# Peptides against a protein of PDB entry 3J47, part 38

Target 1, 121 residues: chain A of PDB entry 3J47
Amino acid sequence: IRLTNQLKSLKGLQSKLKDVVEYLDKVINKELPINHTILGKLQDVFNLLPNLGTPDDDEIDVENHDRINISNNLQKALTVKTNDELMVIYISNLVRSIIAFDDLIENKIQNKKIQEQRVKD
Target 2, 26 residues: chain B of PDB entry 3J47
Amino acid sequence: NAQYHLLVKQGDGLLTKLQKYGAAVR

## One batch from the design tools (peptide; made by RFdiffusion4, then SolubleMPNN)

Design b2_p14_3_s3 (from b2_p14_3, 6 letters changed)
Fold by OpenDDE base, seed 3:
Structure b2_p14_3_s3 (fold): chain B 121 residues (1-121), chain C 26 residues (1-26), chain A 14 residues (1-14)
Amino acid sequence: as target 1 above (121 residues)
Amino acid sequence: as target 2 above (26 residues)
Amino acid sequence: ESLKLLLEKELLLL
């Protein structure tokens, strides 16, 4: 349950991020007019993210390629770290489910033995 | 990657043992 | 039994 909700939330975030990229690509290709309200909300999301270095719109110069690479590396590192953490939680829950199932099987065996003894008396 | 695949393979091995044990108790 | 169904459901979601 909790893990499934976290994975669902992460998939929802990934879908929204994809929709944002697709929207930005359509704006860049001039297929859609620039919606300042959507851009403002995206800026708020970027300001809440630990410094995804969007250059403020006033410095479109060639030095941004290295900053974009550093930001992409930080985002990639955070994504990898989060994926590894979710994986450890997943494996831990799998192992707990396995142990609980083993205990349930052992309890079922013991209950069968007790019933077989009561039929012999 | 390699450690991930090792952990997944170990989990699959435990699951297979558990399935055999569950079948033996039926 | 309820715990078994919960574990089977969790296993089916993996």
Scores: peptide ipSAE 0.442, ipTM 0.885, DockQ to the pose 0.049
Fold by OpenDDE base, seed 2:
Structure b2_p14_3_s3 (fold): chain B 121 residues (1-121), chain C 26 residues (1-26), chain A 14 residues (1-14)
Amino acid sequence: as target 1 above (121 residues)
Amino acid sequence: as target 2 above (26 residues)
Amino acid sequence: ESLKLLLEKELLLL
């Protein structure tokens, strides 16, 4: 139940992120008017994202195109790292559940052996 | 990638052992 | 027994 709810929440987040990207693409293509309230909330979300590299104030005339590529690469690297960490936690919880199930089966065998011994006495 | 696949394979091996053990207890 | 059935159901849903 808990894992299914987490997966459902993650799928819901993924759908909402896709809707935001599709909205931004339509705004960039001038197909839809800019909603300032949605843009403000998106800007707040981007500001709450760990600073996608403000380069410390070293004067490198990196063309605006390379800065956008570096920020996108850092965001992608952070997303991949977070996904890898979540996967390790998921596998660790799975392994813990497997061990707990093995111990439960062993306890059930021991209880069955004790009951069979009591019927022979 | 390789360490991740190794960890998944180790988890699958434990799952298979657990399934065999659950069948032997029935 | 009930805890075994719960864990088996959770494992079958993965």
Scores: peptide ipSAE 0.439, ipTM 0.883, DockQ to the pose 0.043
Fold by OpenDDE base, seed 5:
Structure b2_p14_3_s3 (fold): chain B 121 residues (1-121), chain C 26 residues (1-26), chain A 14 residues (1-14)
Amino acid sequence: as target 1 above (121 residues)
Amino acid sequence: as target 2 above (26 residues)
Amino acid sequence: ESLKLLLEKELLLL
């Protein structure tokens, strides 16, 4: 019973991780808009990953210490890489918002000029 | 780290320019 | 006007 529940939970996590990867690929390919709420939740998951990889303090045999250090270094490297990717996405969205706002301001100036011409005629 | 702070600073500079332009169009 | 208010609101959240 316990082992079957753990396997079911692990399969659920694997499916959810696959859905996140598929979503990120669609965003990279510009098929879907970036959802900030999904990115925030993803960041929270990655910030919790270091806590999920800490083995509870039950008997670290000295031969596992090198594997734990390698896994922690890999998790840290993956966290840094993900943080850098999230920052590139954030800056890209910021720049797009700036361009869209500049275009909106220019459109507003043009509309004002057209209205001022119509009042003089 | 340094490249990250440079990119953030460039973003803030663009936001400040945009805010000034938005205020001048009002 | 509504699009301006939306963009100004997004800019305030950044």
Scores: peptide ipSAE 0.407, ipTM 0.879, DockQ to the pose 0.043
Fold by OpenDDE base, seed 4:
Structure b2_p14_3_s3 (fold): chain B 121 residues (1-121), chain C 26 residues (1-26), chain A 14 residues (1-14)
Amino acid sequence: as target 1 above (121 residues)
Amino acid sequence: as target 2 above (26 residues)
Amino acid sequence: ESLKLLLEKELLLL
């Protein structure tokens, strides 16, 4: 139940992230107007992400294309890092559920042995 | 990467044990 | 037994 709910929540988050990406792609392609409320919520999500990289001041006038590539590389690195963190949490929960199940099986085996002993007495 | 793969491998090893025990208790 | 079945169902749903 708890693990299934976490997996369902993670799948739901993944679907919602995909919908956000698809929305952003439509906005970039000018198929939809920029919704400031959605952008504000996205900014809040990005602000809740740990500030990885204030570029400390190096003034280099390099044209608007390099800022987009740096932002895409940073966003990709942040996405990979977030995915790695979520995967670690997922595996940790899976491992905990497996340990709890192993303990339950061991308890069942012990209980069966105790019952088999009581039937022989 | 390496710690993640180690954790995955530990999880897979534990999953394999769980499958064996689950089959023995069925 | 019931907890085992619950965990087996949870594992099958993964």
Scores: peptide ipSAE 0.449, ipTM 0.888, DockQ to the pose 0.044

Design b2_p14_3_s4 (from b2_p14_3, 10 letters changed)
Fold by OpenDDE base, seed 4:
Structure b2_p14_3_s4 (fold): chain B 121 residues (1-121), chain C 26 residues (1-26), chain A 14 residues (1-14)
Amino acid sequence: as target 1 above (121 residues)
Amino acid sequence: as target 2 above (26 residues)
Amino acid sequence: NSLLTLLLLELLKE
């Protein structure tokens, strides 16, 4: 029962990661805005990943060792992939913050120019 | 990892420059 | 826009 739930959770995570990659590709292509809820869920998954990498040292038969190595390699590959995705999201958010700040500065410059013109008239 | 830290550092550098410019325009 | 362009140029210079 616990293993089936872990496999289902991993499949659900893989599906969500695929959806996030597809979403990131759309964000890179400027088709969609960043979803902070997806980012938060990915970060939560990342914080849970180290806990998934500790098999309790008790009761894994040798046939499970290859499946565990595959699972750990898949988990490591998922970790690397999710790290790269989080990086792209972080950069995209940084760029958006820079654009928003540029627009704020430009608006302030325009407002200052309008005030200077009103004081000169 | 190293490329990530480099890119974060570059982004922080840009934010700092943008903040300085925003302060000079005020 | 002009400021953003200058910041992007400065980013590309490093």
Scores: peptide ipSAE 0.404, ipTM 0.883, DockQ to the pose 0.035
Fold by OpenDDE base, seed 2:
Structure b2_p14_3_s4 (fold): chain B 121 residues (1-121), chain C 26 residues (1-26), chain A 14 residues (1-14)
Amino acid sequence: as target 1 above (121 residues)
Amino acid sequence: as target 2 above (26 residues)
Amino acid sequence: NSLLTLLLLELLKE
């Protein structure tokens, strides 16, 4: 139950993120007008992201293009790291579910043996 | 990618063995 | 416990 709910929540988040990307692509392609309300909410999400692209104040001479590429690479690396952490948590929960099921099976076998002994006496 | 697929495959193998055992204990 | 051990051994054998 808990694992299936987490997977469902993650799939829901992935779908919603895909819808946001598709919307942004349509706005970039000028197929849709910029919705200021959606853009404001996206800006709030980006403002809650750790500012992965504040260069320390001393590198004024890197062309804005290289800074954007470095920031994108760092954001991608953090996304991969977060995905790996979520995967480890998922596996850990799977293993716990397997252990709990093994214990349930063993308890069921023991209960069956106790019932068979009671019928033989 | 390859490690992820290997890990998912191992998890599915474990789940299948667990299901077979749960069916045998019924 | 014994079943879990057998299951783990069978997983390590692949």
Scores: peptide ipSAE 0.404, ipTM 0.877, DockQ to the pose 0.029
Fold by OpenDDE base, seed 1:
Structure b2_p14_3_s4 (fold): chain B 121 residues (1-121), chain C 26 residues (1-26), chain A 14 residues (1-14)
Amino acid sequence: as target 1 above (121 residues)
Amino acid sequence: as target 2 above (26 residues)
Amino acid sequence: NSLLTLLLLELLKE
């Protein structure tokens, strides 16, 4: 019963992680808007990941040291990859904000020019 | 890290310029 | 458009 529940929870976590990756891919592909709340929670998960990957030192056989090093390297690589993805997302949002602000400025210039022309007529 | 900070700094520089231009058009 | 172009040119200059 306990092992089956842990396996079910792990499968649920894996499914949620897959859904997050699929969401991030859709956001990168500009198919969906970035949700800052999801992104913040994802950052929190990644900041906690280094602490989740320390198995309690009390039962690790020496043969697991290479597997732990590989897991830690994979976890570091995944953390770096996610940091890079978050960076790309941040840049993309910044660029979108810049474009939207430029359009707002241009619209304001046009409106001012139209108003000045109407006052001269 | 350094590239990330550089990129953030560039983005902040652009945002600041854009804000100054928006204030001048006001 | 012109401002965005100037901003993009400045982005590319760094």
Scores: peptide ipSAE 0.401, ipTM 0.884, DockQ to the pose 0.033
Fold by OpenDDE base, seed 5:
Structure b2_p14_3_s4 (fold): chain B 121 residues (1-121), chain C 26 residues (1-26), chain A 14 residues (1-14)
Amino acid sequence: as target 1 above (121 residues)
Amino acid sequence: as target 2 above (26 residues)
Amino acid sequence: NSLLTLLLLELLKE
């Protein structure tokens, strides 16, 4: 029950994330008007991400375009790292569940054998 | 991305096999 | 243990 609910919640989150990505792609492609409420919430999520570009306060006049690319690359690298970490957690939970089910099945087999022996005596 | 989907499919396959075995032991 | 071994063998077969 608990694991099935976690898997269902994770699949629901994955579907919701896919819908957000598809929405963002449509907004980037100018196929849909920017929903300011969704964009504001998404900006809040990105602002709650540790600001991955505190440039130290040193005055290097390098055009604003390169800073945006570096911050995007770092955000992408952290998104990939977070995805890999979530994957490892998912696998670990799956393996733990498999082991727990194996133990439950083995316990049921043993209990059934004990009951069959008691009925034969 | 592709490796993740493959791993999720393998995990779902295992879970399904475990469910079938658990049903056969009932 | 025997079921876990069978499950691991089934995993390794794929």
Scores: peptide ipSAE 0.388, ipTM 0.876, DockQ to the pose 0.033

Design b2_p14_4_s1 (from b2_p14_4, 9 letters changed)
Fold by OpenDDE base, seed 3:
Structure b2_p14_4_s1 (fold): chain B 121 residues (1-121), chain C 26 residues (1-26), chain A 14 residues (1-14)
Amino acid sequence: as target 1 above (121 residues)
Amino acid sequence: as target 2 above (26 residues)
Amino acid sequence: QIFEEIKNLEKKLR
């Protein structure tokens, strides 16, 4: 239950992030007008993320191009690390499910053998 | 990436063996 | 046999 809810929440977050990127791309391409309400909610999400060095909106100085790349690289590295950790957890739970299924099969075989022996007596 | 894909492929092989075993016990 | 193959996969992930 807990893991399935975490995976569902993560998939929901991934879908929302994709919708946001697609919206931002349409705004950049001038296909859609800038929706200030969506941008405000995005700013709230970015403010809840650990400040990976998003410069506060008041210093788009040309010197920040390397800092933005370092920030994006750190965010990408944290995302990759989190993905790798979730993958380890996923495989460990798959392994546990396989073991539990093997034990269930073995118990079912033993129960069938016991029933066949009781019908011969 | 490559080690991960190898591990997933080995896991799928085990799942397939386990499914065949589960079908033989039914 | 399957259990040992699974345990070896888990050990490669750790």
Scores: peptide ipSAE 0.347, ipTM 0.865, DockQ to the pose 0.073
Fold by OpenDDE base, seed 2:
Structure b2_p14_4_s1 (fold): chain B 121 residues (1-121), chain C 26 residues (1-26), chain A 14 residues (1-14)
Amino acid sequence: as target 1 above (121 residues)
Amino acid sequence: as target 2 above (26 residues)
Amino acid sequence: QIFEEIKNLEKKLR
């Protein structure tokens, strides 16, 4: 149950992220008008992302363009790292679920063997 | 990537063996 | 046997 719910949640998140990317691509290509409500919610999500480029307020002199590129690269690197970590956690939970199922099967076999012995006595 | 896909494939193989074993014990 | 193969995969993942 817990593993199936985690997999379902991850698939749901992946689908939503795909829908957001497809929407952004259509907006960039001018195929769809900018929906300000979707853009506002997306801005809220980006504002909840760790500011991967809070320069300590003391260096005002790096061109805003290089800061945006560094921030985007760091955001991409942290997104990849977080995805890899979530994948490792997912596989670890899958393997633990398989072990727990193996132990359950072994316990069922032992219980069946004990019942078969009690019917022969 | 390649090591990760190999690990996933090995895990799926074990899961399939375990499912067959669980069906034989039911 | 399968249990030890699974444990060895966990050790390689960690």
Scores: peptide ipSAE 0.371, ipTM 0.868, DockQ to the pose 0.076
Fold by OpenDDE base, seed 4:
Structure b2_p14_4_s1 (fold): chain B 121 residues (1-121), chain C 26 residues (1-26), chain A 14 residues (1-14)
Amino acid sequence: as target 1 above (121 residues)
Amino acid sequence: as target 2 above (26 residues)
Amino acid sequence: QIFEEIKNLEKKLR
């Protein structure tokens, strides 16, 4: 029962990671705005990942040590990969926010110039 | 990690410059 | 690529 639930949770995580990658690809392609709710949920998963990689010091057999090391290395590799993906998202959002703010500033400058011209006429 | 923090710091620096520019235009 | 885009934005804001 526990192994089946862990495998189901891992499949659910894999599906969510796939949905995030697909969403990332759409954001990179500028097809969709970044969903802050997905970003927050990913950050929560990352904050929980260090807790998933602590071997609870409870006794189980030398034959699982290679599988535990592979699982911990895979979790760490997945953590690094998704940290890199989150970084790309964060920077893409930052750049988009910068462009939008630059355009807002330019629009404010133009509006101020138009008002100053209308007061001189 | 270090390159990530450098890139985030550069982005935050750019955002801070943009905020200063926005405040000077306001 | 991303670094060059940020650097280009920094040049536009300077």
Scores: peptide ipSAE 0.337, ipTM 0.866, DockQ to the pose 0.068
Fold by OpenDDE base, seed 5:
Structure b2_p14_4_s1 (fold): chain B 121 residues (1-121), chain C 26 residues (1-26), chain A 14 residues (1-14)
Amino acid sequence: as target 1 above (121 residues)
Amino acid sequence: as target 2 above (26 residues)
Amino acid sequence: QIFEEIKNLEKKLR
């Protein structure tokens, strides 16, 4: 039962990571805006990952300590990867916002120059 | 963590400058 | 690459 649940959780996580990567690629390619629902689900998975590694079993076998360390290292690696993906999304949105504001400012400067020319004629 | 927070803080600083510039052109 | 783009945008706004 425990191994099957770990494999199912790993497959679910692999599917979610694939969905996140595909979403990131679409965001990089300017094809989609940020889906807050995907971000929320990723954050929920991240918050649940610590709880998926806690065995409620008070039986000390020395083999469980290495498995706990491997699970914690995997969780930490997935944490870092998720943080890097979120960072890329954040920067991509920041850059898009900057470009959009630069274009708005330039358009406003041009409109002001056109109005000043029309008052001199 | 620290590098991420530094990068976010730099981005927020840039956004704040851009907002000030947009307000000065308004 | 991304850091250079942010730096170039900072330089254009300064």
Scores: peptide ipSAE 0.324, ipTM 0.861, DockQ to the pose 0.065

Design b2_p14_4_s2 (from b2_p14_4, 10 letters changed)
Fold by OpenDDE base, seed 5:
Structure b2_p14_4_s2 (fold): chain B 121 residues (1-121), chain C 26 residues (1-26), chain A 14 residues (1-14)
Amino acid sequence: as target 1 above (121 residues)
Amino acid sequence: as target 2 above (26 residues)
Amino acid sequence: QIKLELENLEKKLR
């Protein structure tokens, strides 16, 4: 039962991570805005990952020390991967904000030129 | 890490140029 | 100028 639940949780996490990557790609491609609710739910999943790796303290058999280290390394690798995904989101937002600001400046310059032309006529 | 910080720094440099340009057009 | 620098940043992100 415990292994089946771990495998199901891992498959669920893998599916969600795929959905996040797909969302990130759409964000990079300017197809979708950032959804803060998706981001918050991801952070919550990652904050719960430490709790998925704590075996209940019932039965320290000496053979589990290597498995605990592997689980902690996997969890750390997953946390790093998500931090990298969140960073890509942040950069994508920054780039969008920069483009929107550039367009606003250009529109303001054009409006000023049109106004200067109207005062000369 | 280092490549990411370089990318962020490049974005911040661009944002700073945009801010200066926006202030000159104001 | 700025637009070209943005496009170069976008190409590095891909």
Scores: peptide ipSAE 0.338, ipTM 0.865, DockQ to the pose 0.050
Fold by OpenDDE base, seed 4:
Structure b2_p14_4_s2 (fold): chain B 121 residues (1-121), chain C 26 residues (1-26), chain A 14 residues (1-14)
Amino acid sequence: as target 1 above (121 residues)
Amino acid sequence: as target 2 above (26 residues)
Amino acid sequence: QIKLELENLEKKLR
C-alpha cells in the first residue's frame, strides 16, 4: 500500500506534468488562447523555485532570445535536478521497504526454526 | 549519476535477496 | 502459515 501509493503519486505527478507541457505547446502553437489563470499558477510554481540567479543588474542589452535560452536551460537543469532528487527519495523508500521486508522474512524463518525445534522436543 | 546508479544497483541487489527469501518462505 | 503471513505483509507493503 504505502510504496504502491508513492509510485502511483509519482506516476500521477508525471502525467500532470506531461499534460502541462502539452498545454504549453498548444498555447505556443496558438492552438489555444493564453489562459492567464493557468499562466499565473505556473508562474507561482516558478516563483516557489529558489531564485536561480538574480541576473546581476549589469546586462540591460542581451537580446531577449538569449535570456529565453538561458532560462530554458536553467529550467531544464532544475527539472532534471528535481527529478533526480525525487528519484533518490523514491529509491531510498524502496530500499527501506526492502530491508524491512528482509528483516521480517528472517524473523519468520527463525520463528519456523523455533517451532520445528519445539515439535522435536 | 554514478552514485545514483550505485544506489539503484544496491536496491536491485536487495530486491533480488528479497525475492529469494520470499521464495524460500513460500 | 508463513506463506499466508507473507501474503498479508505483501498486502500491507503494497
Scores: peptide ipSAE 0.289, ipTM 0.852, DockQ to the pose 0.039; fails the geometry check
Fold by OpenDDE base, seed 3:
Structure b2_p14_4_s2 (fold): chain B 121 residues (1-121), chain C 26 residues (1-26), chain A 14 residues (1-14)
Amino acid sequence: as target 1 above (121 residues)
Amino acid sequence: as target 2 above (26 residues)
Amino acid sequence: QIKLELENLEKKLR
């Protein structure tokens, strides 16, 4: 449940991010009018992202193609790091569930053995 | 990616063995 | 007891 929900939430986030990119591409291609409400929500999402070297809003000079690449690389690195951390948590929870199941089986075997001994006495 | 899928497959294999063991102890 | 804990663990794993 918790891990399945985290994986589902991450897949949902990935799908939404893809929908945002597809929307932005349609706006750039002039297929759709600029929706200022969607753009404002997108700006809020970018402001909630750790400011990955986007200069404060006063210096968006279009000349920083290299800074956009560095910011995209750092965002990608954080996404990869988060994926690796979620993977380690997944494996750790799987192993804990396996150990807890093994202990439960052993406890059941011991309880059965104790009941069989009490019927012989 | 490939190592992740291998590790998930190993985990599923271990879970299947544990399910068989739990059914045999029932 | 043990069967209920097993079922709860399976529900947590799903």
Scores: peptide ipSAE 0.309, ipTM 0.862, DockQ to the pose 0.046
Fold by OpenDDE base, seed 2:
Structure b2_p14_4_s2 (fold): chain B 121 residues (1-121), chain C 26 residues (1-26), chain A 14 residues (1-14)
Amino acid sequence: as target 1 above (121 residues)
Amino acid sequence: as target 2 above (26 residues)
Amino acid sequence: QIKLELENLEKKLR
């Protein structure tokens, strides 16, 4: 249940992120008008993202385009890192579930042997 | 990518063994 | 007892 719910939530988030990207691409290509309500909610999401480029206050003169590319690369790297961390947690929970089930099987075998001994006495 | 698929496949193999053992102990 | 623990474990794994 918990692991299945986490996977379902992650798939739901991935689908919503895809829909947002597809919407933004259509707006950039002028295929759809800008919806200010959607744009406001996206701005709120971006404002909640860790500031992917606080320049320490001393480099005001590197082209705004390179800063946007560096910020996008850092965002991508943080997204990949977060995905890898979630994957490790998922696998760790899977392995723990396997070990706990193996221990339960062993305990059942031992209890069966103890019952078979008690019926022979 | 390849390491991820290998690790998932190894986990599925362990789950399949574990299911067989659980059925044999029923 | 063991059957109930197995069912509870299956519920946790689902």
Scores: peptide ipSAE 0.300, ipTM 0.855, DockQ to the pose 0.040; fails the geometry check

Design b2_p14_4_s3 (from b2_p14_4, 9 letters changed)
Fold by OpenDDE base, seed 1:
Structure b2_p14_4_s3 (fold): chain B 121 residues (1-121), chain C 26 residues (1-26), chain A 14 residues (1-14)
Amino acid sequence: as target 1 above (121 residues)
Amino acid sequence: as target 2 above (26 residues)
Amino acid sequence: LLFLEILNLEKKLR
């Protein structure tokens, strides 16, 4: 039950993330008007992500073109890192559930052997 | 993408083997 | 066999 619920929640999150990516691609391609409510919630999700850009200090004037490219590259790197982290969490939960099920099976085999010995005595 | 799908398929294969083993011990 | 396959998945995750 708990594992099935976690897998269902992860599949739901993956579907929702895919819908967000498809929405972002349509917004980038100017095929859909920007829904400010979806964009605001997405910005809140990105602001809750630890901003790994401490600007250490200092100085002056390089053109508005480089800041947009650096921001897009950082956002892409953060998206890849978040996807890799979610994958690691998924596999870790799968492995933990496999171990717990193997231990449960072994405990059931041992309990059956103990009951069979008590019926022969 | 391809490595992720390979890892997920390998995990699903293990889960299926484990389910078969749990059903055979019942 | 299953335990060895689990350990190989854990080694691939590290």
Scores: peptide ipSAE 0.399, ipTM 0.875, DockQ to the pose 0.080
Fold by OpenDDE base, seed 5:
Structure b2_p14_4_s3 (fold): chain B 121 residues (1-121), chain C 26 residues (1-26), chain A 14 residues (1-14)
Amino acid sequence: as target 1 above (121 residues)
Amino acid sequence: as target 2 above (26 residues)
Amino acid sequence: LLFLEILNLEKKLR
């Protein structure tokens, strides 16, 4: 029962994660408008990640316009990388839950065979 | 992206087989 | 058999 519920919850999470990825791809392709609420929650997840890329404070004034595009590209690349890492962790947890479910089924089959043998003796 | 989606689809196929097996043993 | 398919998926993920 508990393991079957975990497997069902994990499968539900996988489906929802797939829908989020498909939505993000449509937004990237400009087929759909950006949902600010989804983007804000994703930004909160990224702000909880350790700051990859404080440039060391070494002075020199050159034009703020190209730095914003590089920062947005780095943040976007970090966004994709973290999403990929979270999906890998999710699949690994799914696989572990599946293995534990398979072992539980095999143990239940063995217990049933042992009971059927004891009723024939 | 495409390899990852293929891996997820293969994992879902395995999960579906395991669910059928769990229902047959119940 | 299913266990071997799962292990092959894990190996492809790594």
Scores: peptide ipSAE 0.410, ipTM 0.870, DockQ to the pose 0.087
Fold by OpenDDE base, seed 3:
Structure b2_p14_4_s3 (fold): chain B 121 residues (1-121), chain C 26 residues (1-26), chain A 14 residues (1-14)
Amino acid sequence: as target 1 above (121 residues)
Amino acid sequence: as target 2 above (26 residues)
Amino acid sequence: LLFLEILNLEKKLR
């Protein structure tokens, strides 16, 4: 149950992130007007991310291009690290599920042998 | 990315073997 | 056998 929920949440996050990227690409290509409500929710997500040196919105001066690239690289590095950690957790839990299933099968085989022996006596 | 997909494919193969084993014990 | 395949996956991930 907990794992299936974590995988579902991660898939939901991945889908939502893809939808955001697709929306941003459409806005950059001028195919869609900027939806301020989506942008506000995106800003809230960026504010909940550890503020990796995005200067507060009051100084969009040209010196920020290298800082924005460093921030984007660090955000990518944290996203990759989080993805790797989630992958390790996914595998570890897959392993636990397999062991628990193997034990359940062995217990079922033993119970069947005990029933077959009781019918012969 | 490629190593991740290889790992996922190998995990899916393992799950398929496990499902066959569970069906054989049923 | 299955367990060894999983441990090899975990080693390849680490």
Scores: peptide ipSAE 0.423, ipTM 0.880, DockQ to the pose 0.081
Fold by OpenDDE base, seed 2:
Structure b2_p14_4_s3 (fold): chain B 121 residues (1-121), chain C 26 residues (1-26), chain A 14 residues (1-14)
Amino acid sequence: as target 1 above (121 residues)
Amino acid sequence: as target 2 above (26 residues)
Amino acid sequence: LLFLEILNLEKKLR
């Protein structure tokens, strides 16, 4: 049950992220007008992301474009890292569920053997 | 990417074996 | 056997 719910939640998140990317691509390509409500919610999500480049307050005047690219690359790297960590957690929970199921099967076999012995006595 | 898909495929194979074993014990 | 195969998968992922 817990694992199935986690997998369902992860699939739901993946679908929503895909829909967001597809929307952003359509906006970038000028195929759709910017929806300010969706953009505001995306901004809120980005503001909740760890600030991947607090410049210490002393370099305001060289390379805003390269800083944006570096911040985007660092954000991408942290997103990949977080995805890999979530994947490891998912597989570990899968393995634990398999172990718990194997133990449950063994316990059921033992209980059946004990019942068969009690019916022969 | 390829290692991930291999790992997922191997995990699915184990789940399928485990499901068959659980059905045989019912 | 299945348990050992699972543990070997987990060990290959770390």
Scores: peptide ipSAE 0.423, ipTM 0.879, DockQ to the pose 0.079

